Peptides against a protein of PDB entry 2AUS. Designs and how they scored, part 262

Target 1, 323 residues: chain A of PDB entry 2AUS
Amino acid sequence: ADIKREVIVKDDKAETNPKWGFPPDKRPIELHIQYGVINLDKPPGPTSHEVVAWIKRILNLEKAGHGGTLDPKVSGVLPVALERATRVVQALLPAGKEYVALMHLHGDVPEDKIRAVMKEFEGEIIQRPPLRSAVKRRLRTRKVYYIEILEIDGRDVLFRVGVEAGTYIRSLIHHIGLALGVGAHMAELRRTRSGPFKEDETLVTLHDLVDYYHFWKEDGIEEYIRKAIQPMEKAVEHLPKIWIKDSAVAAVAHGANLTVPGIVKLNAGIKKGDLVAIMTLKDELVALGKAMMSTQEMIERSKGIAVDVEKVFMPRDWYPKLW

## One batch from the design tools (peptide; made by RFdiffusion4, then SolubleMPNN)

Design b2_p29_6_s2 (from b2_p29_6, 12 letters changed)
Fold by OpenDDE base, seed 4:
Structure b2_p29_6_s2 (fold): chain B 323 residues (1-323), chain A 29 residues (1-29)
Amino acid sequence: as target 1 above (323 residues)
Amino acid sequence: SEERKEHEEILREVERKTAEVRERLEAER
C-alpha cells in the first residue's frame, strides 16, 4: 500500500472546473457520511457483522459494509464503508493485511530456533480455509510478506506479520508450531492494517462514534464525527489510479467505459486486468473498473476502451453531461 | 433521549461481549 506509484501525465493543460463535483475535503457532513469509511477499532467479542449493524444503528444508516471479516476474538482495524460508499469494500478485500499475533508454544524451544523457523515462513505458504469460512476449503497459496518477532517470553511469541488478503494467521501459527516440533496455537490476534487503513489518528472505537455522533446532534459540533469518517477515496489509495477529464466524468458516472481520450494522467505499472480507480482531477472517486490496457498502451493509443467500469460511486449529477 | 438509551444499550452489549472473550482468553492461559 505504501508504494508511491509514479504519475504519468498525458495532458498537462487539462483543467477542472471548481464548481463541479464535491472534493473529499469539501463535502457537507451529511454527504461526507454518505461517501464515508470508518477506520474502526473492532473490539474483541462481537462479529464484524454485529459491529456493522451497530454502526448503522448509531449513525442512522440504511447500508454499510466491512473491508474484510475479523473473527469475534480478533480486534483492530476494520474499515466500515457507509451508504453510497458501501461497495468500496471490494477494493479493500484484496488488499494486504498486517496483524500482531501472540503465539503460544506447546513446548520449550530455544529462541534461536524460533527465530530461524519463523523466518522460513516469510514468502509463499500453503493454507486451508477454516471451517467457518464461506469459501470452499481448498488448499491455496498465500504470501507472507514479512514476519517481525517483537518479543519472546518462554513459550509466548509476540510477532508482527504482513500477509496477502485471506491469509489465516491461526493456520500460520499452527504450521509454525508443527515446524518447531512442539505445536502452537494463536492466543491473541489484532489486525493493525487493512490496505490503506492502519492504527493511526483515524482509528476510532464504537464508544468514540457514539460520543462524536452526540456531539454533532446535540451540541452541533460536527468536527469529531467528520474526523471519525474518512472519505471513500481513502479506501482506494492503494489502487492504481487514472485521472480523467471533466468532460469524461459524467459518462463514467452513468456507467460508460473509460476510453483513452478521457485520460489526463495515470499511474505507472497498470497491467491489463488490474483493478483501477477512476478519479477526477479533484481526486474524487468516480468508479472502480478493470484495466483493459496497460499504462503503456493507454499512453501510446489514441482510442479504445481503457477501463471496463465495474462499479460507479459518483452521482450522475456532480458533473454536467458534456456529450 | 431514546436514541441515547439505544446507543448505551449497544455499548453495554459491546462491553459484555468483550468481557466474555477476555475471560475466555485468560482461562486459556
Scores: peptide ipSAE 0.580, ipTM 0.939, DockQ to the pose 0.958
Fold by OpenDDE base, seed 1:
Structure b2_p29_6_s2 (fold): chain B 323 residues (1-323), chain A 29 residues (1-29)
Amino acid sequence: as target 1 above (323 residues)
Amino acid sequence: SEERKEHEEILREVERKTAEVRERLEAER
């Protein structure tokens, strides 16, 4: 999520009509909820599915979805996409994750050896998905981006770990324990990050959501519930972006593929096959799609399909049809 | 309101499930 992507401008004269669309900060509260994502602090105990069901009951929603399952005993960052934003969770599934884990060692190991061995697990690791995973139980490579040891207390090792999506911390801890020669297991786990969602001022509990809902419905105070819900655009901050002309927005909102002439600016480093966010010049999410060209090809070419549009989010009427 | 009462019942169920897991995690130490 912290990758500052360079922005390449293709059309420096492109203007946007301020009367078209609904930028995130200008959405009425009902519309904000319809296009919202909650950065939920999932408590330990309930399943991610139970938590989503409760949010739907609390906020009177027809649809919601979560940005990646947390086991019942696992707490922390669970992005919950609401209503028309529900499908934005597909952008969060491939996103990096961070956890704080408590590892319990099954024997005494010198602290210097613990630190040395855990550092060797930074980089590429081979994992087998656990039995409870919906993922096929094939061996797969995953990246451990970093391991930060927070505390060592005898046999208890508290550490922060940044990982590629679908890395199993329980399996990592098991392999660390084997490498230490004593064995280990995962005592506790908290997710502290899911792509752009982290432990910050946007993190809210189910209790907070209940309180903020009642402040809105009973007291007419919208501020709290508005702040508790992030715009769906937050859920795509970690993706490479392509910003399009106002004249291209309605076509993409109708499910047309993005063609090269519609591009105003784009992030550097887009590869063919990447998941990309198509944005308006007002930073509104139009759609998610698959890049059919690299950034360089999108700059050099005058025509062709730049993005295969997979999921439209923007309503069809926010921008006029200009074709 | 009936809605507030339903929400309070949800929160009690959250708290119950949270307590049960904490007790299990403490017993496994």
Scores: peptide ipSAE 0.581, ipTM 0.938, DockQ to the pose 0.919
Fold by OpenDDE base, seed 2:
Structure b2_p29_6_s2 (fold): chain B 323 residues (1-323), chain A 29 residues (1-29)
Amino acid sequence: as target 1 above (323 residues)
Amino acid sequence: SEERKEHEEILREVERKTAEVRERLEAER
């Protein structure tokens, strides 16, 4: 998620009108909430759906959605997209995840063997989804990006693991335990990252949200609730971006596909078929779409459909119709 | 306010569910 993508400028003379749109840092609090994502510290116990329902009740929201289910017993980073931002979760679902897990071994294993075997689980692994998963129980490969052993205390192994979306850490631990020959189970699990959302100063509890809501509503102090809610643009930081001319924004906000002449700058390394974020020159999310061209094609071509627009987020009236 | 009471009820339910899971996880160690 933190890979700084190179930015290629196609039109270095393109300016943006400061009167148009609502940059993420300039949204009134009500608008900020409507286009918000909470980096929620989900407590262990409740389901992700219960937590989303509670956030809706606390903040008086009609809609919200989460960026990827955490099991009831699993704590940590649960991005919750609010109101008009609800659909931004589609950018988070495929995003990589990080966890800190406590694995308990069912027998004694030398530390050197633990380290050696766990390192073999870096890379591609074969998993079968759990019975209770909404995912069809087909064997599938998943990538383990890294395993970092934090601590080994006898039979307890604390480790950090970066994984492809939909990797089951419980299943990983079970397979590690089998490979060690003694068996193992997942004692504890915390999600420490979901794409661009991590354990940082933006992580908030349900208690924090209640307090911050009341500071706003009762005391007139909006600072806390404003900081507790990230702009929806945070939820697309990990995606390749295409920045468009002010003249193209309203058309895209109406659901028109992005054409090559509308592009001002773009990230390097976009491939045909990639999910991309269409941004204004003020870093406002206009839409998500599928790249119909590579970065190179978008630079070299003078015309054609660059992005098939799939989900519009920006209101139609933030930028003037210039067609 | 009725709203504050509702929020406090939510937080109590969060705490209850959290405690139940912690107790279970401790008993499984």
Scores: peptide ipSAE 0.583, ipTM 0.939, DockQ to the pose 0.950
Fold by OpenDDE base, seed 3:
Structure b2_p29_6_s2 (fold): chain B 323 residues (1-323), chain A 29 residues (1-29)
Amino acid sequence: as target 1 above (323 residues)
Amino acid sequence: SEERKEHEEILREVERKTAEVRERLEAER
């Protein structure tokens, strides 16, 4: 998922005015929260919806949203986008996920056979969504990117698994158990990654958020709550990016589609139909949109709609209207 | 403050739900 995308420069003379916008590192704390995403360590027990509701109560927020449901029993990485950033979660829905799972086998299986069979589940698998999912219960393919066995203790198999979005680990474990001939169930599951969000120094608990909120409000210490909230730009790190001229920012912030003349630089390998992040030259997220051209077409063409703007994030007043 | 009390109530509810699930997960091993 950390594929460094090549950056193609289209206009090497394009400069940005340092007085315009609010770069992610220079937002006042209130503005940082308004454009924030929490890398939450969701505890087991609560629903993802309950956790989002509690974050809204703790931080006095009108709206928030999460980057993909975790079941009540599932812990770990739950990106929670705040206020004006709430809709950035749409960038995380298609993102790959990583989990650590504990699989319990219903019979004894030699370790070598466990390892061999689990290796066969790397690649494309056929899944049926569980009955509890709002998704139509149709057979579909999903990619298992990798399976890493961490530990085998008798009938307990601890493993790391990287998967395509909407892969059901419970169903994977059930099929592994069938292939082993003994059956299996999911004992525990933790999500360790959701796109750009992982288990790192940015991962915070609800307890941490309460403490850091009180350090800010009662003690005047902003540092902790500032570090506990990531800029919304973090939630789009995995997307292909298009960087635009200062003169194009206000138009896109007003909901205009991005046209080819507004492009300064862009990632290689954009295809028509891709979700792309439109960025300023200060790495501020302006909008998400659908690419209407490939990278090559955006380089070669002098005019046309490059991106159909689906969601604006940047306020209309951060950059001057230059049209 | 009333805000601090509300936050402490939230944390107690988190802890309660977490404990209930941990006990179930341990019993399923």
Scores: peptide ipSAE 0.582, ipTM 0.939, DockQ to the pose 0.905

Design b2_p29_6_s4 (from b2_p29_6, 13 letters changed)
Fold by OpenDDE base, seed 5:
Structure b2_p29_6_s4 (fold): chain B 323 residues (1-323), chain A 29 residues (1-29)
Amino acid sequence: as target 1 above (323 residues)
Amino acid sequence: SAERKEHEEILREIEEKTAAVAEALAAAR
């Protein structure tokens, strides 16, 4: 998520009309909720689906979805996309995750050996999904981006781990325990990051949401509920972006594919087949789609389909039809 | 309000689901 992507400008003279659209920071509260994502601190105990159901009841919502399942016993960062933003979770599912884990060893191991063996688990690992996962139990490779040991207390090892989406920390700990020769199990697990969502000032509890909803509905104070809900654009910050002309926005909002003439600026390093976010010049999310061209092809070509539009988010009426 | 009663029920449901696991996690330390 933290990789700064270069921005290539294709049309430096393109302007945007300030009267069109609703920039993320200028949405009325009801519209902000309709296009919102909560950075929820999931408590240990409930399923991620129970948590989503409670959020829907608290906020009186018809639809919501989460950015990647946490097991019942696992706490921490659960992005919950609301109403019209619900489908933005497709951008979060493939995003990297960070956890803090407590590993309990089943025997005594010298600290130097613990540190050496855990460092060998950085990089590519082979995992089999657990029996309880809806995923086919095929062996698959996953990336461990980093392991940071925070504390070693006898047989207890507290560590931070950055992983590719769908890496099972319980399975990682089991394999570390086998490599140490004593065995190990996962005592505790907290998710500290899910793509662009992390432990920061935007992290809120279910209790916070109840309180903030009451401050809004009973006291007329919108500030708390507004801060508790991130704009849906937050959920695509880690994706490569393509910014489009005002004249192209309404067509894309109607489900038309993005053509090369509509592009104003774009991130470097887009490949054919990448998931991309189509943005307005006001950083509003129009749609998600599949890149049909590389960044270089989108620069060099004058015509053609740049993005196959898979999911529209923007309402059809925010920008005028200019065709 | 009817809405406040529903929110109080939700908070009780949350507590019921969380308490048993919080105790089990605290006892495992």
Scores: peptide ipSAE 0.518, ipTM 0.891, DockQ to the pose 0.751
Fold by OpenDDE base, seed 1:
Parts: sequence; structure tokens; C-alpha cells
Structure b2_p29_6_s4 (fold): chain B 323 residues (1-323), chain A 29 residues (1-29)
Amino acid sequence: as target 1 above (323 residues)
Amino acid sequence: SAERKEHEEILREIEEKTAAVAEALAAAR
């Protein structure tokens, strides 16, 4: 379940000018693409980098980036952030992931034993990064949030798994196989979720993108390409949010840190050091930054730096300078 | 158009990369 974060209102009288900015639902198609994220169904075969390169060629883009690598053989949900939204992928890298995996056992095991042992792998696990990872080979703890067995057919076990970012499913399956006493390997893997992106009506193929681009450019039908691209704000739905006054937007868009007087409303449970999304009152993403205060400190204090602004997304001219 | 030819080339490149893995997955079942 998407944990609906509580919203605390600090200024109930704050209004927004409807003439300022471009809300996600009101962007012209070209501007929508410039601030877009594709929920791509990555086919098995290509690298995530090859897929990003193809999307750039299909849509005539200068820049794009992906929300977390899928191995060549792995299919499914690959968020691809476009153009001015490219840096929003930093919000998706630490986000939880879900997979459907096919595990092949190297011997016969009773179903009751399979179910019992797989249940023991829910929670904290110790993993060693594979040799091919750019990450230093230190042992690390990762969370397995849930394991759901979908089907058991002899030696084949189909299961859904929710995991912390950077959990290696291949390594998980190897350790399950060792615990079962027969060994196991990963036969197939599909990613079904990456943070706010999942298998739903927004999931599109590379073929869909080609077709939808032609419908737009040749037939003048923008509806398909508009639906195939999510607003960049989708990529931050899972983050804690801080909504700011119209008078604070231009300063933050110029790279100024957010101060406490600029806050209108905020999510509960922000901790010092958390990645937060700074939003307008029209739910436009202004910037990502590091919280310098807790939610409680942002409520109680009248002054100080609330957020250290790390990445600005909003253009400097969408809101007037009011300082 | 030059753009359609580029898109047809991209579709062929996708097919080449996907076909090689479909065969490897089918052989592993």
C-alpha cells in the first residue's frame, strides 16, 4: 500500500496565482516531454543503457536517464527520465523494488519445506555484492519486505518479492537453495515495481513509443504519447513533500535554500538528512533537497534553513521574483 | 522519411537483442 503520508498545514491562508507555473496536467506536449518519465517495459536482451539510447533516438532527445539498472536478461519496469527531468532518477535509485522470479531447485523438496524456508528469508538478510558490481565488495544488510509464493511446480518456484534497493535476487535465490539443501538458481526475473512505477496502464514498450511518436508527428494525435509519458512529479510521489509559498518558488528555482517562512504545508515524519521534494501549491516539482530539520522543527521554528537544495528542476521564469 | 528509416533500424536493433535471449530462455526450460 502506498503509505499516505499525513499532511500538516502550517499556513492555511496561503493562496496560489493560477497564472504562474505549469501544473503537471496543463503542460503543452513538448513541455510535458521535457519534464517526463516513461514507465518502460524493458524487454529481455538489451542493457538498460541500450534501452535509454534507443528512447533518445526515438523521441529525438538530448538527455535521458534510468531509475535503476536492470540486467540484460531481466525484463519489466524501467523508469526512464527525459531531458530536464533526467536528474529525477536520484529519487528512484533508493526506492524499494518488487520482482517476480522463477527459481529452479536442483533437487526435490516437499512444498511445506519450500514455504517454511522461504518465509525465513523475509526481513534482514546479509548479502555480498557480485564481482561484476561497481560497488565495493563489503558485506551489506538488505531488507526483504515480503515473499509471496505464487506457484510451486515440482522444482520450479514462482514467487513475488519486495526488496530494499540494491538487493540481489540472484543471490537471494542462491541462499534459499542452500537453506533447502539442494541448491537453486534464478531461471527468470521480471521487475514489477520501482518505487511509484509499477505494472499498470502506464507501462509501455519500445514498440508502443515508436507507434505513439508517429501518431503524434504524422497524424497530429498527441493523446497516446501524452499518456505514455508520466510527469516528473510521478517520480517523487514516494518522497516526503514540502509545499512552499508562491513568493519562495523563484528563489528556490534559482538555487536558494528553502527557509522555514516559505513553508505552507509538509508531510509528517521528515527526519534531518532525508531526501525531500519541494513542491508548489499546484503540485509542481521545484527541487530536490536534503532536510536540515525534522517535520517537528519545521513547525516549531520561525526561522532557519529547512532544506538544503541539491537539484533544481523548475525553470527560473515560471514564477516571478518576489524578493 | 529519414526519421521512419531510423525508427525501422532501431526496431531491427531491438529485435536482434531480444531474439538472442528468447532462444536462450527457451533452451533453459
Scores: peptide ipSAE 0.511, ipTM 0.890, DockQ to the pose 0.768
Fold by OpenDDE base, seed 2:
Structure b2_p29_6_s4 (fold): chain B 323 residues (1-323), chain A 29 residues (1-29)
Amino acid sequence: as target 1 above (323 residues)
Amino acid sequence: SAERKEHEEILREIEEKTAAVAEALAAAR
């Protein structure tokens, strides 16, 4: 998620009308909530669905969805997309995850051996989904991006792990324990990152949401609830972006595919088939779509479908029809 | 208010779900 993508400017003269749209920083509080994502600190105990249900009850929402299930016993970063932003979670499902895990070994192992074996689990691993997973129990490869051992205390190993989406840390720990020859189990697990969402000042509890809702509704103080809810654009920060002309926004907001003439600037390294975020020049999310061209093709071509628009987020009336 | 009462109920429901796991995590250490 921290890969700075180069921005290639295709049209350096393209301006945006300040009267059109609602930039993420300028949304009225009700509109901010309608296009919001909470970086929720999920407590251990409840399911991710119970947590989403509570958020809906707290904030009087019709719809919400989460950016990837945490098991009941797992705490930490659960992005919860609200109302009109609910489907932005589709951008978070494939995003990398980070966890801090406590692994308990079932026997004594020298620290040097623990470190050596855990380093061998960096890279591609073969996993079988757990029985309770809605995913068919087929063996699949997953990437472990990194393992950082934080502490070793006898049989207890605290470590940070960055993984591909749908990597099962419990299964990883089980396989590490087998490789160590003594066996192991997952004692504790916390998710510290889900794509662009991490443990930072934006992380809020369910209790915080209740308090901040009351400060807003009873005291008229919007600041807390506004800070507790991230703009939906946060949920696409890790995606490659294409910024479009004001004249193209309304068409895309109506579900039209993005054509090459509509592009003002774009990230480098877009490949055909990539999920991309279509943005305004005010960094508003218009839509998610599938790239039909590479970055290079979008630069070199004068015409054609650049993005197959799969999901519109922006209302149709934020920008005028200029076609 | 009816809303405060609903929020208090949510907080109780959260506590009931979290307490049982806090005990289980403490017992597993």
Scores: peptide ipSAE 0.518, ipTM 0.889, DockQ to the pose 0.795
Fold by OpenDDE base, seed 4:
Structure b2_p29_6_s4 (fold): chain B 323 residues (1-323), chain A 29 residues (1-29)
Amino acid sequence: as target 1 above (323 residues)
Amino acid sequence: SAERKEHEEILREIEEKTAAVAEALAAAR
């Protein structure tokens, strides 16, 4: 469940000028694309890089990046960040994932035993990254948040699984098969969630993108391509947020660190070292950064660096320089 | 248009990649 983070208001009198910035819902189509993320339904077959390359060719883009590799044979939710939003994928890489997996057992196992053993794999598991992973091949712990068995048909087990980022479902299935005593392999895998991106009305195919591009360019119908592209702010919905004064926006957009006086409101439960989204009062993403204080320290302190700004997204001119 | 031709090429490339997996899955059944 996306835990709704509590919002603590530090300055209840802070107003925002409606003439400044471009709220996610008010971007012209070209600007919307420049700051967009596609919730792509990746087909089975192509690599995630091939899919990103096709999106760039379809939409005439210079830059794009994906929110976490899907293997060629794996289908489903692949967030693809566009142009100026490309770097927002940093927020999606550490995000939780959900999959639907088909596990094939190498022997007959009673259904009650399948259910019992799979439930024991909820929680902390030890995994080794595969050879093909860009991740250092060290043993590491990963969280399995939940396992939901959808169907058991003899040796075929269809299940939904929620996991920590960089959990390998193939390795999970291998270990389940060992625990069952018969062995198992991953027959099929679909990703149904990547952080805030899920199977919903925003999920689009490569074919949809081609059609929607033509409706826009040939027929002048922006509606479809506008709906097919989410604002970059979608890609940070799962992060703790800090909302800042209009007077602080341009400084942060120039790469200045966020100081405590610039904070209007913030989420509860921020810890030092957390990745945080710096937002305007119009819910525009200014920057990603590392929290240098806890939520409590940001409330109690009158001064100091609250966030070390790592990546600026907002253009420098959307808000006036007030310094 | 040159753009439509490029999009048709992309669609063909997608189909080729998808068909190769479907065939590999069918051959494994």
Scores: peptide ipSAE 0.512, ipTM 0.889, DockQ to the pose 0.799

